# Peptides against a protein of PDB entry 3HTU: the designs that were tried, part 23

Target 1, 75 residues: chain A of PDB entry 3HTU
Amino acid sequence: RRPEEWGKLIYQWVSRSGQNNSVFTLYELTNGEDTEDEEFHGLDEATLLRALQALQQEHKAEIITVSDGRGVKFF

## One batch from the design tools (peptide; made by RFdiffusion4, then SolubleMPNN)

Design b2_p13_7_s4 (from b2_p13_7, 7 letters changed)
Fold by OpenDDE base, seed 5:
Structure b2_p13_7_s4 (fold): chain B 75 residues (1-75), chain A 13 residues (1-13)
Amino acid sequence: as target 1 above (75 residues)
Amino acid sequence: NKELAKKLREQLK
């Protein structure tokens, strides 16, 4: 899958999951319990980042960087 | 990482 295709899958999950919080660490998205059954679980961080960057271009996500890590906010 | 997630949410708040 291309990064943009992964982005689509991730965003679809975010939309369907109906989670209270729309902010995730990159680790939570691919290694967290909430995404354990998703196709993108276990996805390498490099590919994940590219996928999220694709979503960011569409204004569907914003990648956030803090001193001790990175995360993403979905819109 | 609960702490990191919390920091991210606080930053965006």
Scores: peptide ipSAE 0.308, ipTM 0.816, DockQ to the pose 0.234
Fold by OpenDDE base, seed 2:
Structure b2_p13_7_s4 (fold): chain B 75 residues (1-75), chain A 13 residues (1-13)
Amino acid sequence: as target 1 above (75 residues)
Amino acid sequence: NKELAKKLREQLK
């Protein structure tokens, strides 16, 4: 899958899952309990980042980078 | 939005 395709899958999960919190660390998104049954669980961080960047271009996500890690907010 | 960014950073800790 292309990064854009991964982004689509991720956003579909965000949109349909009824999450009470739209903010995730990158680790939580691919290694957390909430996404354990999703196709993108276990996705490498490099590909994940590119997927999220594609969503960011569509104004569906915002990647937050701080000194001690990275996260994402979904819209 | 500085406040929003701040809130996100705090949540990422």
Scores: peptide ipSAE 0.255, ipTM 0.786, DockQ to the pose 0.067
Fold by OpenDDE base, seed 3:
Structure b2_p13_7_s4 (fold): chain B 75 residues (1-75), chain A 13 residues (1-13)
Amino acid sequence: as target 1 above (75 residues)
Amino acid sequence: NKELAKKLREQLK
């Protein structure tokens, strides 16, 4: 899958599960309990980041980088 | 919004 295809799957989950305006660490998205049944569970962080960057270009997400790691807010 | 960004960063800790 291309990054934008992963992004689509992720955002579909965000929308269907009512997670709009929520904040996640990158780890939570791919390793958390809330996404255990999703296709993107277990996705490597590098690919995840590219997927989220695609969503960011569409103003559907904002990636936040801090000293302790990275997270994302969905809109 | 700097205040919002700050709050988001705090949530990531």
Scores: peptide ipSAE 0.245, ipTM 0.779, DockQ to the pose 0.065
Fold by OpenDDE base, seed 1:
Structure b2_p13_7_s4 (fold): chain B 75 residues (1-75), chain A 13 residues (1-13)
Amino acid sequence: as target 1 above (75 residues)
Amino acid sequence: NKELAKKLREQLK
């Protein structure tokens, strides 16, 4: 799968997951309990980042970078 | 990492 294809899968999950908030750490998306059954679980962070960047270009996500980590907000 | 998530949410407020 291409990064943008992963992005689509991730966003589909976010949209249907019923999460109370739309903010995640990158680690939570690929290694968290909430995504254990998802195809993108275990996805390497580099590919994840590219996927999220694709979503960001579509204004569906915002990658947040802070000194001690990174996360993403979905729209 | 709950602490990181918290920081992120706070930053986005």
Scores: peptide ipSAE 0.308, ipTM 0.815, DockQ to the pose 0.230

Design b2_p13_8_s1 (from b2_p13_8, 9 letters changed)
Fold by OpenDDE base, seed 3:
Structure b2_p13_8_s1 (fold): chain B 75 residues (1-75), chain A 13 residues (1-13)
Amino acid sequence: as target 1 above (75 residues)
Amino acid sequence: VLKELQERIKKLK
């Protein structure tokens, strides 16, 4: 899958679960309990980042990268 | 947004 395709799957999950405007760590998106049944569970963080960057281009997400960790807010 | 992330991280620990 292309990053854009992964981004679509992730955003669909966020939307269907009613979690727009929520903040996530990158870790919990791919390793958390809430996404265990999703196709993107277990996705490597590098690919995840590219997927989220695709969403960011569409103003559907904002990636936050700081010393304490990395996360994303969905819109 | 940064503050929200910090709070999320704190919540998960």
Scores: peptide ipSAE 0.448, ipTM 0.872, DockQ to the pose 0.381
Fold by OpenDDE base, seed 5:
Structure b2_p13_8_s1 (fold): chain B 75 residues (1-75), chain A 13 residues (1-13)
Amino acid sequence: as target 1 above (75 residues)
Amino acid sequence: VLKELQERIKKLK
């Protein structure tokens, strides 16, 4: 899958998962319990970042980088 | 957004 395609899958999950929070760590998106059954579970972080960057271009996500880690907010 | 992430990180630790 292309990064844009991964982004679509991730965004679809966010939209349909019933999650209360729109902010996630990058780790929990691909390694967390909440996404264990999703196609993008286990996705390497580099590809994840590219996927999220695609969403960011569409103003559907904002990637956040801090000293304690990285995350993303979905819109 | 930054604060939200920081809180999320704390929650997961």
Scores: peptide ipSAE 0.437, ipTM 0.868, DockQ to the pose 0.446
Fold by OpenDDE base, seed 2:
Structure b2_p13_8_s1 (fold): chain B 75 residues (1-75), chain A 13 residues (1-13)
Amino acid sequence: as target 1 above (75 residues)
Amino acid sequence: VLKELQERIKKLK
């Protein structure tokens, strides 16, 4: 899958899950309990980042990178 | 957004 395709899958999950909290750490997206049944679970972080960057270009996500961790907010 | 992330991280610990 291309990064854009992964991004689509991730965003679909975020949208369909009905979760109020739109902020996630990068780790919990691919390694967390809430996404265990998703196709993108276990996705390597490098590919995840590229997927999220694709979403960011569409203004559907904002990647937050700080010294003590990385995360993303979905819109 | 940064504050939200910090709170999220805090909850996960």
Scores: peptide ipSAE 0.445, ipTM 0.870, DockQ to the pose 0.379
Fold by OpenDDE base, seed 1:
Structure b2_p13_8_s1 (fold): chain B 75 residues (1-75), chain A 13 residues (1-13)
Amino acid sequence: as target 1 above (75 residues)
Amino acid sequence: VLKELQERIKKLK
């Protein structure tokens, strides 16, 4: 899958899973318990980042990078 | 640790 395709899958999960919060750490998206059944679970963080960057270009997400970690906010 | 970071990130945006 291309990063854009991964982004689509991730965004679909966020949109349909009924999550209370729209902010995630990058790690929990691919390694967290909440996504264990998702196709993108276990995805390497580099590819995840590219996927999220694709979503960011579509204004569907914003990657949050700070000195103490990284996360993403979905819109 | 992840939960703590998540909370911090939420506060930053």
Scores: peptide ipSAE 0.337, ipTM 0.836, DockQ to the pose 0.168

Design b2_p13_8_s2 (from b2_p13_8, 7 letters changed)
Fold by OpenDDE base, seed 2:
Structure b2_p13_8_s2 (fold): chain B 75 residues (1-75), chain A 13 residues (1-13)
Amino acid sequence: as target 1 above (75 residues)
Amino acid sequence: MLEELEERLRKLR
């Protein structure tokens, strides 16, 4: 899959799951319990980042980089 | 938004 295709799958999950919290760490998205049954579980972080960057271009997400890690806010 | 991420990071430690 292309990064844009991964981004679509991730955003579909965010939308369908009705998450109360729209902020995730990158690790949580691919290694967390909430996504264990999703196709993007276990996705390498580099590909995940490119997928989220594609969503960011569409104003559907914002990647946040802090000193102690990276996360994403979905809109 | 940045504060929200920082709080999430703290809770996951």
Scores: peptide ipSAE 0.212, ipTM 0.733, DockQ to the pose 0.415
Fold by OpenDDE base, seed 3:
Structure b2_p13_8_s2 (fold): chain B 75 residues (1-75), chain A 13 residues (1-13)
Amino acid sequence: as target 1 above (75 residues)
Amino acid sequence: MLEELEERLRKLR
């Protein structure tokens, strides 16, 4: 899958789940309990980041980088 | 939000 295809799958999950907590660490998205049944569970961080960057270009996500980690906010 | 994420990240350390 291409990064934008992964991004589509991730955002489909965000949308159908109706999560009120739309802020995740990158680790939570691919290794957390909430996504255990999703195809993108276990996705490597480099590919995940490119997928999220594709969503960010569409204004569907914002990647947040702080001193001690990275996360993403979905819109 | 940025501040919220920072706090969550700290708690995971």
Scores: peptide ipSAE 0.199, ipTM 0.727, DockQ to the pose 0.483
Fold by OpenDDE base, seed 5:
Structure b2_p13_8_s2 (fold): chain B 75 residues (1-75), chain A 13 residues (1-13)
Amino acid sequence: as target 1 above (75 residues)
Amino acid sequence: MLEELEERLRKLR
């Protein structure tokens, strides 16, 4: 899958999962309990970042960088 | 580390 295709899958999950909080750490998305049943679970972080960057270009997400790591806010 | 980051990120929502 291309990064854009992964981004689509991730965003589809976010939009349908009914999550109360739209903010995730990158670790939560690929290693968290909430995504264990998703195809993108276990996705390498490099590919994840490219996927999220694709979503950013579409204004569907924003990667958040803090001193201790990175996360993402979905729109 | 992860827990602290998660808390901080949630505040940026």
Scores: peptide ipSAE 0.205, ipTM 0.742, DockQ to the pose 0.171
Fold by OpenDDE base, seed 4:
Structure b2_p13_8_s2 (fold): chain B 75 residues (1-75), chain A 13 residues (1-13)
Amino acid sequence: as target 1 above (75 residues)
Amino acid sequence: MLEELEERLRKLR
């Protein structure tokens, strides 16, 4: 899958999962309990970041960078 | 550290 395709899958999960928290660490998206059954669980961080960047271009996500890590807010 | 980061990110929501 291309990063854009991964982004689509991730955003579909966000939209359909009924999550009340729209902010995630990158680790949480690929290694967290909430995504254990998702196709993108275990996805390498580099590909994940590119997927999220694609979503960001579509104004569907915002990548958040802090001194000790990265996360994402979905819209 | 991970929990701390998550809390910080939630505050930016």
Scores: peptide ipSAE 0.208, ipTM 0.743, DockQ to the pose 0.170

Design b2_p13_8_s3 (from b2_p13_8, 8 letters changed)
Fold by OpenDDE base, seed 3:
Structure b2_p13_8_s3 (fold): chain B 75 residues (1-75), chain A 13 residues (1-13)
Amino acid sequence: as target 1 above (75 residues)
Amino acid sequence: LLKELEERLKKLK
């Protein structure tokens, strides 16, 4: 899958599970309990980041980088 | 947004 395709799958989960306006760490998205049954569970962080960047282009997500971690807010 | 992430991270630790 292309990053854009992964982004689509991720945002579909966000929408159907009611996670809009929620904040996640990148680790939580691909390794957390809430996404265990999703196709993108276990996705490598590099590909995840590119997927989220695609969503960011569409104003559906905002990637946040702080001194002690990275995360994303979905809209 | 930074504040939101920071607060979320605090809760996860």
Scores: peptide ipSAE 0.144, ipTM 0.696, DockQ to the pose 0.360
Fold by OpenDDE base, seed 1:
Structure b2_p13_8_s3 (fold): chain B 75 residues (1-75), chain A 13 residues (1-13)
Amino acid sequence: as target 1 above (75 residues)
Amino acid sequence: LLKELEERLKKLK
């Protein structure tokens, strides 16, 4: 899959699932318990970042950078 | 560490 395709799958999960909070760390998206049943679970962080960057271009996500690491906010 | 980061990111939401 291309990063853009991964982005679509990720965003579909975010949209379909009843998320209490639309903010995630990059790690929990692919390694967290909440996504264990998703196709993108286990996805390498580099590819994940590219996927999220694609979503960011579509204004569907914003990658958040803090001194402690990175996360993403979905819209 | 991960939990701490999560809390920080959630505050930025």
Scores: peptide ipSAE 0.129, ipTM 0.688, DockQ to the pose 0.171
Fold by OpenDDE base, seed 5:
Structure b2_p13_8_s3 (fold): chain B 75 residues (1-75), chain A 13 residues (1-13)
Amino acid sequence: as target 1 above (75 residues)
Amino acid sequence: LLKELEERLKKLK
């Protein structure tokens, strides 16, 4: 899958599971309990980041970087 | 937004 396709899957989950307006660390999104049954569970962080960047272009997500990690907020 | 993530990170540590 292309990053844009992963982004679509991720955002579909966000919408269906009611996670809009939620904040995740990147680790939680691909390794957390909430996404254990999703196709993108276990996705490498580099690909995840590209997927989220695609969503960010569509104003569906905002990637946040702090000194002790990275995360994302979905809209 | 930044504050939200920072708080989330604190909870995980």
Scores: peptide ipSAE 0.149, ipTM 0.701, DockQ to the pose 0.476
Fold by OpenDDE base, seed 4:
Structure b2_p13_8_s3 (fold): chain B 75 residues (1-75), chain A 13 residues (1-13)
Amino acid sequence: as target 1 above (75 residues)
Amino acid sequence: LLKELEERLKKLK
């Protein structure tokens, strides 16, 4: 899958799951409990980042980088 | 937004 295709899957999960919190660390998206049954679970962080960047271009996500890690907010 | 993420990151450490 291309990064944008992964992004689509991720955003579909966000939309369907109705998560109370729209902010995630990159780690919990691919390694967390909430996504264990998703195809993107276990996805390498580099590919994840590119997927999220594709979503960011569509204004569906915002990647935030802080001194001690990275996360994303979905819209 | 940044504060929210920072708090989440703090909790995961």
Scores: peptide ipSAE 0.153, ipTM 0.699, DockQ to the pose 0.551

Design b2_p13_8_s4 (from b2_p13_8, 7 letters changed)
Fold by OpenDDE base, seed 2:
Order: sequence, then structure tokens, then C-alpha cells
Structure b2_p13_8_s4 (fold): chain B 75 residues (1-75), chain A 13 residues (1-13)
Amino acid sequence: as target 1 above (75 residues)
Amino acid sequence: LLEELKERLKKLK
């Protein structure tokens, strides 16, 4: 899958799951309990980042970088 | 550690 295809799958999950909290750490998104049954679970962080960057271009996500790590806010 | 980062990100929400 291309990064934008992964991004589509991720955003579909975000949208259909009705998440109250739209902020995730990158680790939580691919290694957390809430996504264990999703195809993107276990996705390497490099590919994940590219997927999220594709969503960011569409204004569907915002990648947040802090000194202690990275996260993402979905819209 | 993960929870701490999560809390920080929530504050930026």
C-alpha cells in the first residue's frame, strides 16, 4: 500500500469508530489496544508518518511534534 | 511515559 492508501484506512477508522479523543501518539495508533483489529496495526512508524502527512495535506490530520515524541490530531 | 506524552498532546488539542 502507498502512504495515502494507509492514510485512507486510518482516517476511515477514526471516522467510523466515533472516537471521543481525536489525539493519538504515533505509537498508540499502531501499537495500542484500540487498533489491534485494524489492518494498520503494527505499521512501521516511518510509513505511518508518511500516511499521516498525506492526511495532513488534506487537512484531515495535524502531526504534533514535541521533544518527547510525536502525535497526531484528527479532524 | 506514553501516558505522559498522551496528556501533553491532549493539552494541545
Scores: peptide ipSAE 0.232, ipTM 0.765, DockQ to the pose 0.168
Fold by OpenDDE base, seed 3:
Structure b2_p13_8_s4 (fold): chain B 75 residues (1-75), chain A 13 residues (1-13)
Amino acid sequence: as target 1 above (75 residues)
Amino acid sequence: LLEELKERLKKLK
């Protein structure tokens, strides 16, 4: 899958599970309990980042970088 | 720390 295709799958989950306006760490999104049954569970962080960047271009997500890690806010 | 990062991210909402 291309990054934008992964982004589509991720945002479909965000929408159908009611996670709009939620914040996740990148680790939590692909390794956490809430996404265990999703196709993108276990996705490598590099591909995840590109997927989220694609969503960011569409104003559907914002990647947040702090001193000790990264996360994402979905809209 | 994951929890610390989560707290910082939540403050940015």
Scores: peptide ipSAE 0.219, ipTM 0.758, DockQ to the pose 0.169
Fold by OpenDDE base, seed 1:
Structure b2_p13_8_s4 (fold): chain B 75 residues (1-75), chain A 13 residues (1-13)
Amino acid sequence: as target 1 above (75 residues)
Amino acid sequence: LLEELKERLKKLK
């Protein structure tokens, strides 16, 4: 799958599960318990970041970068 | 660490 395709799957989960306006660390999104049953669980962080960047271009997410880590807010 | 980071992120956005 392309990053854009992963982004679509991730956002579909966000929407279906009611996680809009929620914040996640990049780690918990692919390694957390909440997404264990999702296709994107276990996705490498590099590809995840590209997927989220695609969503960010569509104003569906915002990647948050701070000195102690990164996360994402979904809209 | 995960919860701490998440909490910080929530405060920022």
Scores: peptide ipSAE 0.229, ipTM 0.770, DockQ to the pose 0.171
Fold by OpenDDE base, seed 4:
Structure b2_p13_8_s4 (fold): chain B 75 residues (1-75), chain A 13 residues (1-13)
Amino acid sequence: as target 1 above (75 residues)
Amino acid sequence: LLEELKERLKKLK
C-alpha cells in the first residue's frame, strides 16, 4: 500500500471509532490496544509518518513534534 | 514515558 492508502485506512478508523479531535502518539497508533485489530497495527513508523503527512495535506491530521517524541491530532 | 509524551501532546492539542 502507498502512504496515502494507509492514511485512508487510518482515518477511516478514526472516523468509525469516533476518535476525531483525539491525540495519539505515533507508537500508540500502531502498537496500542485501541488499534490492535486494525490492518495498520504494527505499521513501521516511517511509513506511518508518510501516511499521516498525506492526511495532513488534506487537513485531516496534524503531526505534533515535541522534544522527546511525536504524535498526531486527528480532525 | 509514553503517558508523559501523550500528556505533552495533549497540551499542544
Scores: peptide ipSAE 0.216, ipTM 0.758, DockQ to the pose 0.170

## One batch from the design tools (peptide; made by RFdiffusion4, then SolubleMPNN)

Design b2_p14_1_s1 (from b2_p14_1, 8 letters changed)
Fold by OpenDDE base, seed 1:
Structure b2_p14_1_s1 (fold): chain B 75 residues (1-75), chain A 14 residues (1-14)
Amino acid sequence: as target 1 above (75 residues)
Amino acid sequence: SRLEELLKKAKEKA
């Protein structure tokens, strides 16, 4: 899958599960318990970041970068 | 930033 395709799957999960306006660390999205049944669980963080960047371009997410790491807010 | 603060608060609450 391309990063854009991963982004689509991720956002579909966000929408279906009612996680809009929620905030996640990148780790939680791919390694957390909440996404264990999702296709993107276990996705490498580099690819995840590219997927989220694609969503960010569509104004569906905003990547949060802090000194301690990165997260994302979905809209 | 506001989002950074939200992230912090969210993680603290979780």
Scores: peptide ipSAE 0.156, ipTM 0.725, DockQ to the pose 0.117
Fold by OpenDDE base, seed 4:
Structure b2_p14_1_s1 (fold): chain B 75 residues (1-75), chain A 14 residues (1-14)
Amino acid sequence: as target 1 above (75 residues)
Amino acid sequence: SRLEELLKKAKEKA
């Protein structure tokens, strides 16, 4: 899958699970309990980041970078 | 920012 395709899957989960306006660490999205049954669980962080960047371009997400990690807010 | 603060809290929860 291309990053954009991963982004689509991720956002579909966000929408269906009612996680819009929620904030996640990148780790939580791919390694957390809430996404254990999702296809993107276990996705490498580099690919995840690219997927989220695609969503960000569509104004569906905002990537947050802090000194000790990264996260994302979905809209 | 508020988002950064929320992220920080999320990381602490993990």
Scores: peptide ipSAE 0.163, ipTM 0.731, DockQ to the pose 0.146
Fold by OpenDDE base, seed 2:
Structure b2_p14_1_s1 (fold): chain B 75 residues (1-75), chain A 14 residues (1-14)
Amino acid sequence: as target 1 above (75 residues)
Amino acid sequence: SRLEELLKKAKEKA
């Protein structure tokens, strides 16, 4: 899958599960309990970041970068 | 930033 295709899958989950306006660390998205049954669970962080960047271009997400790591807010 | 602070608060509350 291309990054934008992963982004589509991630945002579909966000929308279906009612996670719009929620905030996640990148780790929680791919390693957390809430996404255990999703295809993107276990996705490497580099690919995840590119997927989220694609969503950010569409104003569906905002990536948060801090000294301790990265997170994302979905819209 | 505001979003950064929201991230921190969200994680602290959880």
Scores: peptide ipSAE 0.155, ipTM 0.724, DockQ to the pose 0.116
Fold by OpenDDE base, seed 3:
Structure b2_p14_1_s1 (fold): chain B 75 residues (1-75), chain A 14 residues (1-14)
Amino acid sequence: as target 1 above (75 residues)
Amino acid sequence: SRLEELLKKAKEKA
């Protein structure tokens, strides 16, 4: 899958599960309990980041970078 | 920023 395709799958989960306006660490998205049954569970962080960047271009997400890691807010 | 604060809180709960 292309990053844009992964982004679509991720945002479909966000919308269907009611996670709009929620904040996640990148680790939680691909390794957390909430996404265990999703196709993107276990996705490598590099691909995840590109997927989220695609969503960010569409104003559906904002990647957050702080001194102690990275996360994302979904809209 | 507000988003940084939200992320910090999320991390603390994890």
Scores: peptide ipSAE 0.165, ipTM 0.731, DockQ to the pose 0.117

Design b2_p14_1_s2 (from b2_p14_1, 8 letters changed)
Fold by OpenDDE base, seed 2:
Structure b2_p14_1_s2 (fold): chain B 75 residues (1-75), chain A 14 residues (1-14)
Amino acid sequence: as target 1 above (75 residues)
Amino acid sequence: SELEKLLEEAKKKA
């Protein structure tokens, strides 16, 4: 899958599941309990980042970088 | 930033 395709899958999950908290660390998205049954669970961080960057270009997400890690807010 | 704070606060409450 291309990064854009992964991004689509991720955003579909965000939208369909009606997440109360739309803020995630990158680790939570691919290693968390909430996404355990999703196709993108276990996705490598490099590919995940590219997927989120694609969503960011569409104003569907904003990547957050802090000193102790990275996260993302979905819109 | 505000977004960074929101991220930190969200993770703190988890």
Scores: peptide ipSAE 0.092, ipTM 0.675, DockQ to the pose 0.115
Fold by OpenDDE base, seed 1:
Structure b2_p14_1_s2 (fold): chain B 75 residues (1-75), chain A 14 residues (1-14)
Amino acid sequence: as target 1 above (75 residues)
Amino acid sequence: SELEKLLEEAKKKA
């Protein structure tokens, strides 16, 4: 899958599960309990980041970058 | 961690 395709799957989960306007660490999205049944569970962080960047271009997410890590807010 | 703290704050405001 392309990053954009992963982004679509991730955002579908966000919308379907009612996680819009929620904030996650990158780790939570791919390794958290809430996404264990999702196709993107276990996705490498590099690909995840690219997926989220694609969503960010669509104004569906905002990547939060701080000195000691990253997270994402979905809209 | 600091990230967790910041993200928790973001969650509260979300």
Scores: peptide ipSAE 0.087, ipTM 0.668, DockQ to the pose 0.366
Fold by OpenDDE base, seed 3:
Structure b2_p14_1_s2 (fold): chain B 75 residues (1-75), chain A 14 residues (1-14)
Amino acid sequence: as target 1 above (75 residues)
Amino acid sequence: SELEKLLEEAKKKA
């Protein structure tokens, strides 16, 4: 899958599960309990980041980067 | 961590 395709799957989950306006660490998205049954569970962080960057271009997400990690807010 | 604290606060407001 291309990054934008992963992004689509992730945002579909966000929308369907009512997680719009929620905040996640990148770890929670791919390793958390809430996404255990999703296709993107276990996705490597590098690919996840590219997927989220695609969503960010569409103003559907904002990646938060600080010195000790990264997270994302969905819109 | 700083991120964890920031995200926790953001989650509370969300």
Scores: peptide ipSAE 0.085, ipTM 0.670, DockQ to the pose 0.285
Fold by OpenDDE base, seed 4:
Structure b2_p14_1_s2 (fold): chain B 75 residues (1-75), chain A 14 residues (1-14)
Amino acid sequence: as target 1 above (75 residues)
Amino acid sequence: SELEKLLEEAKKKA
């Protein structure tokens, strides 16, 4: 899958699960309990970041970078 | 940013 395709899957989960306006660390998104059954669970962080960047371009997410890691807010 | 602050605070509550 292309990053954009991963982004689509991720946002579909966000929307269907009611996680809009929620904040995740990148680790939680791909390694957390809430996404264990999702196809993007276990996705490498580099690909995840590109997927989220695609969503960010669509104004569906905002990536947050802090000194101790990265996160994302979905809209 | 404000969102960065929200993220920081959210993680503190985890």
Scores: peptide ipSAE 0.086, ipTM 0.672, DockQ to the pose 0.114

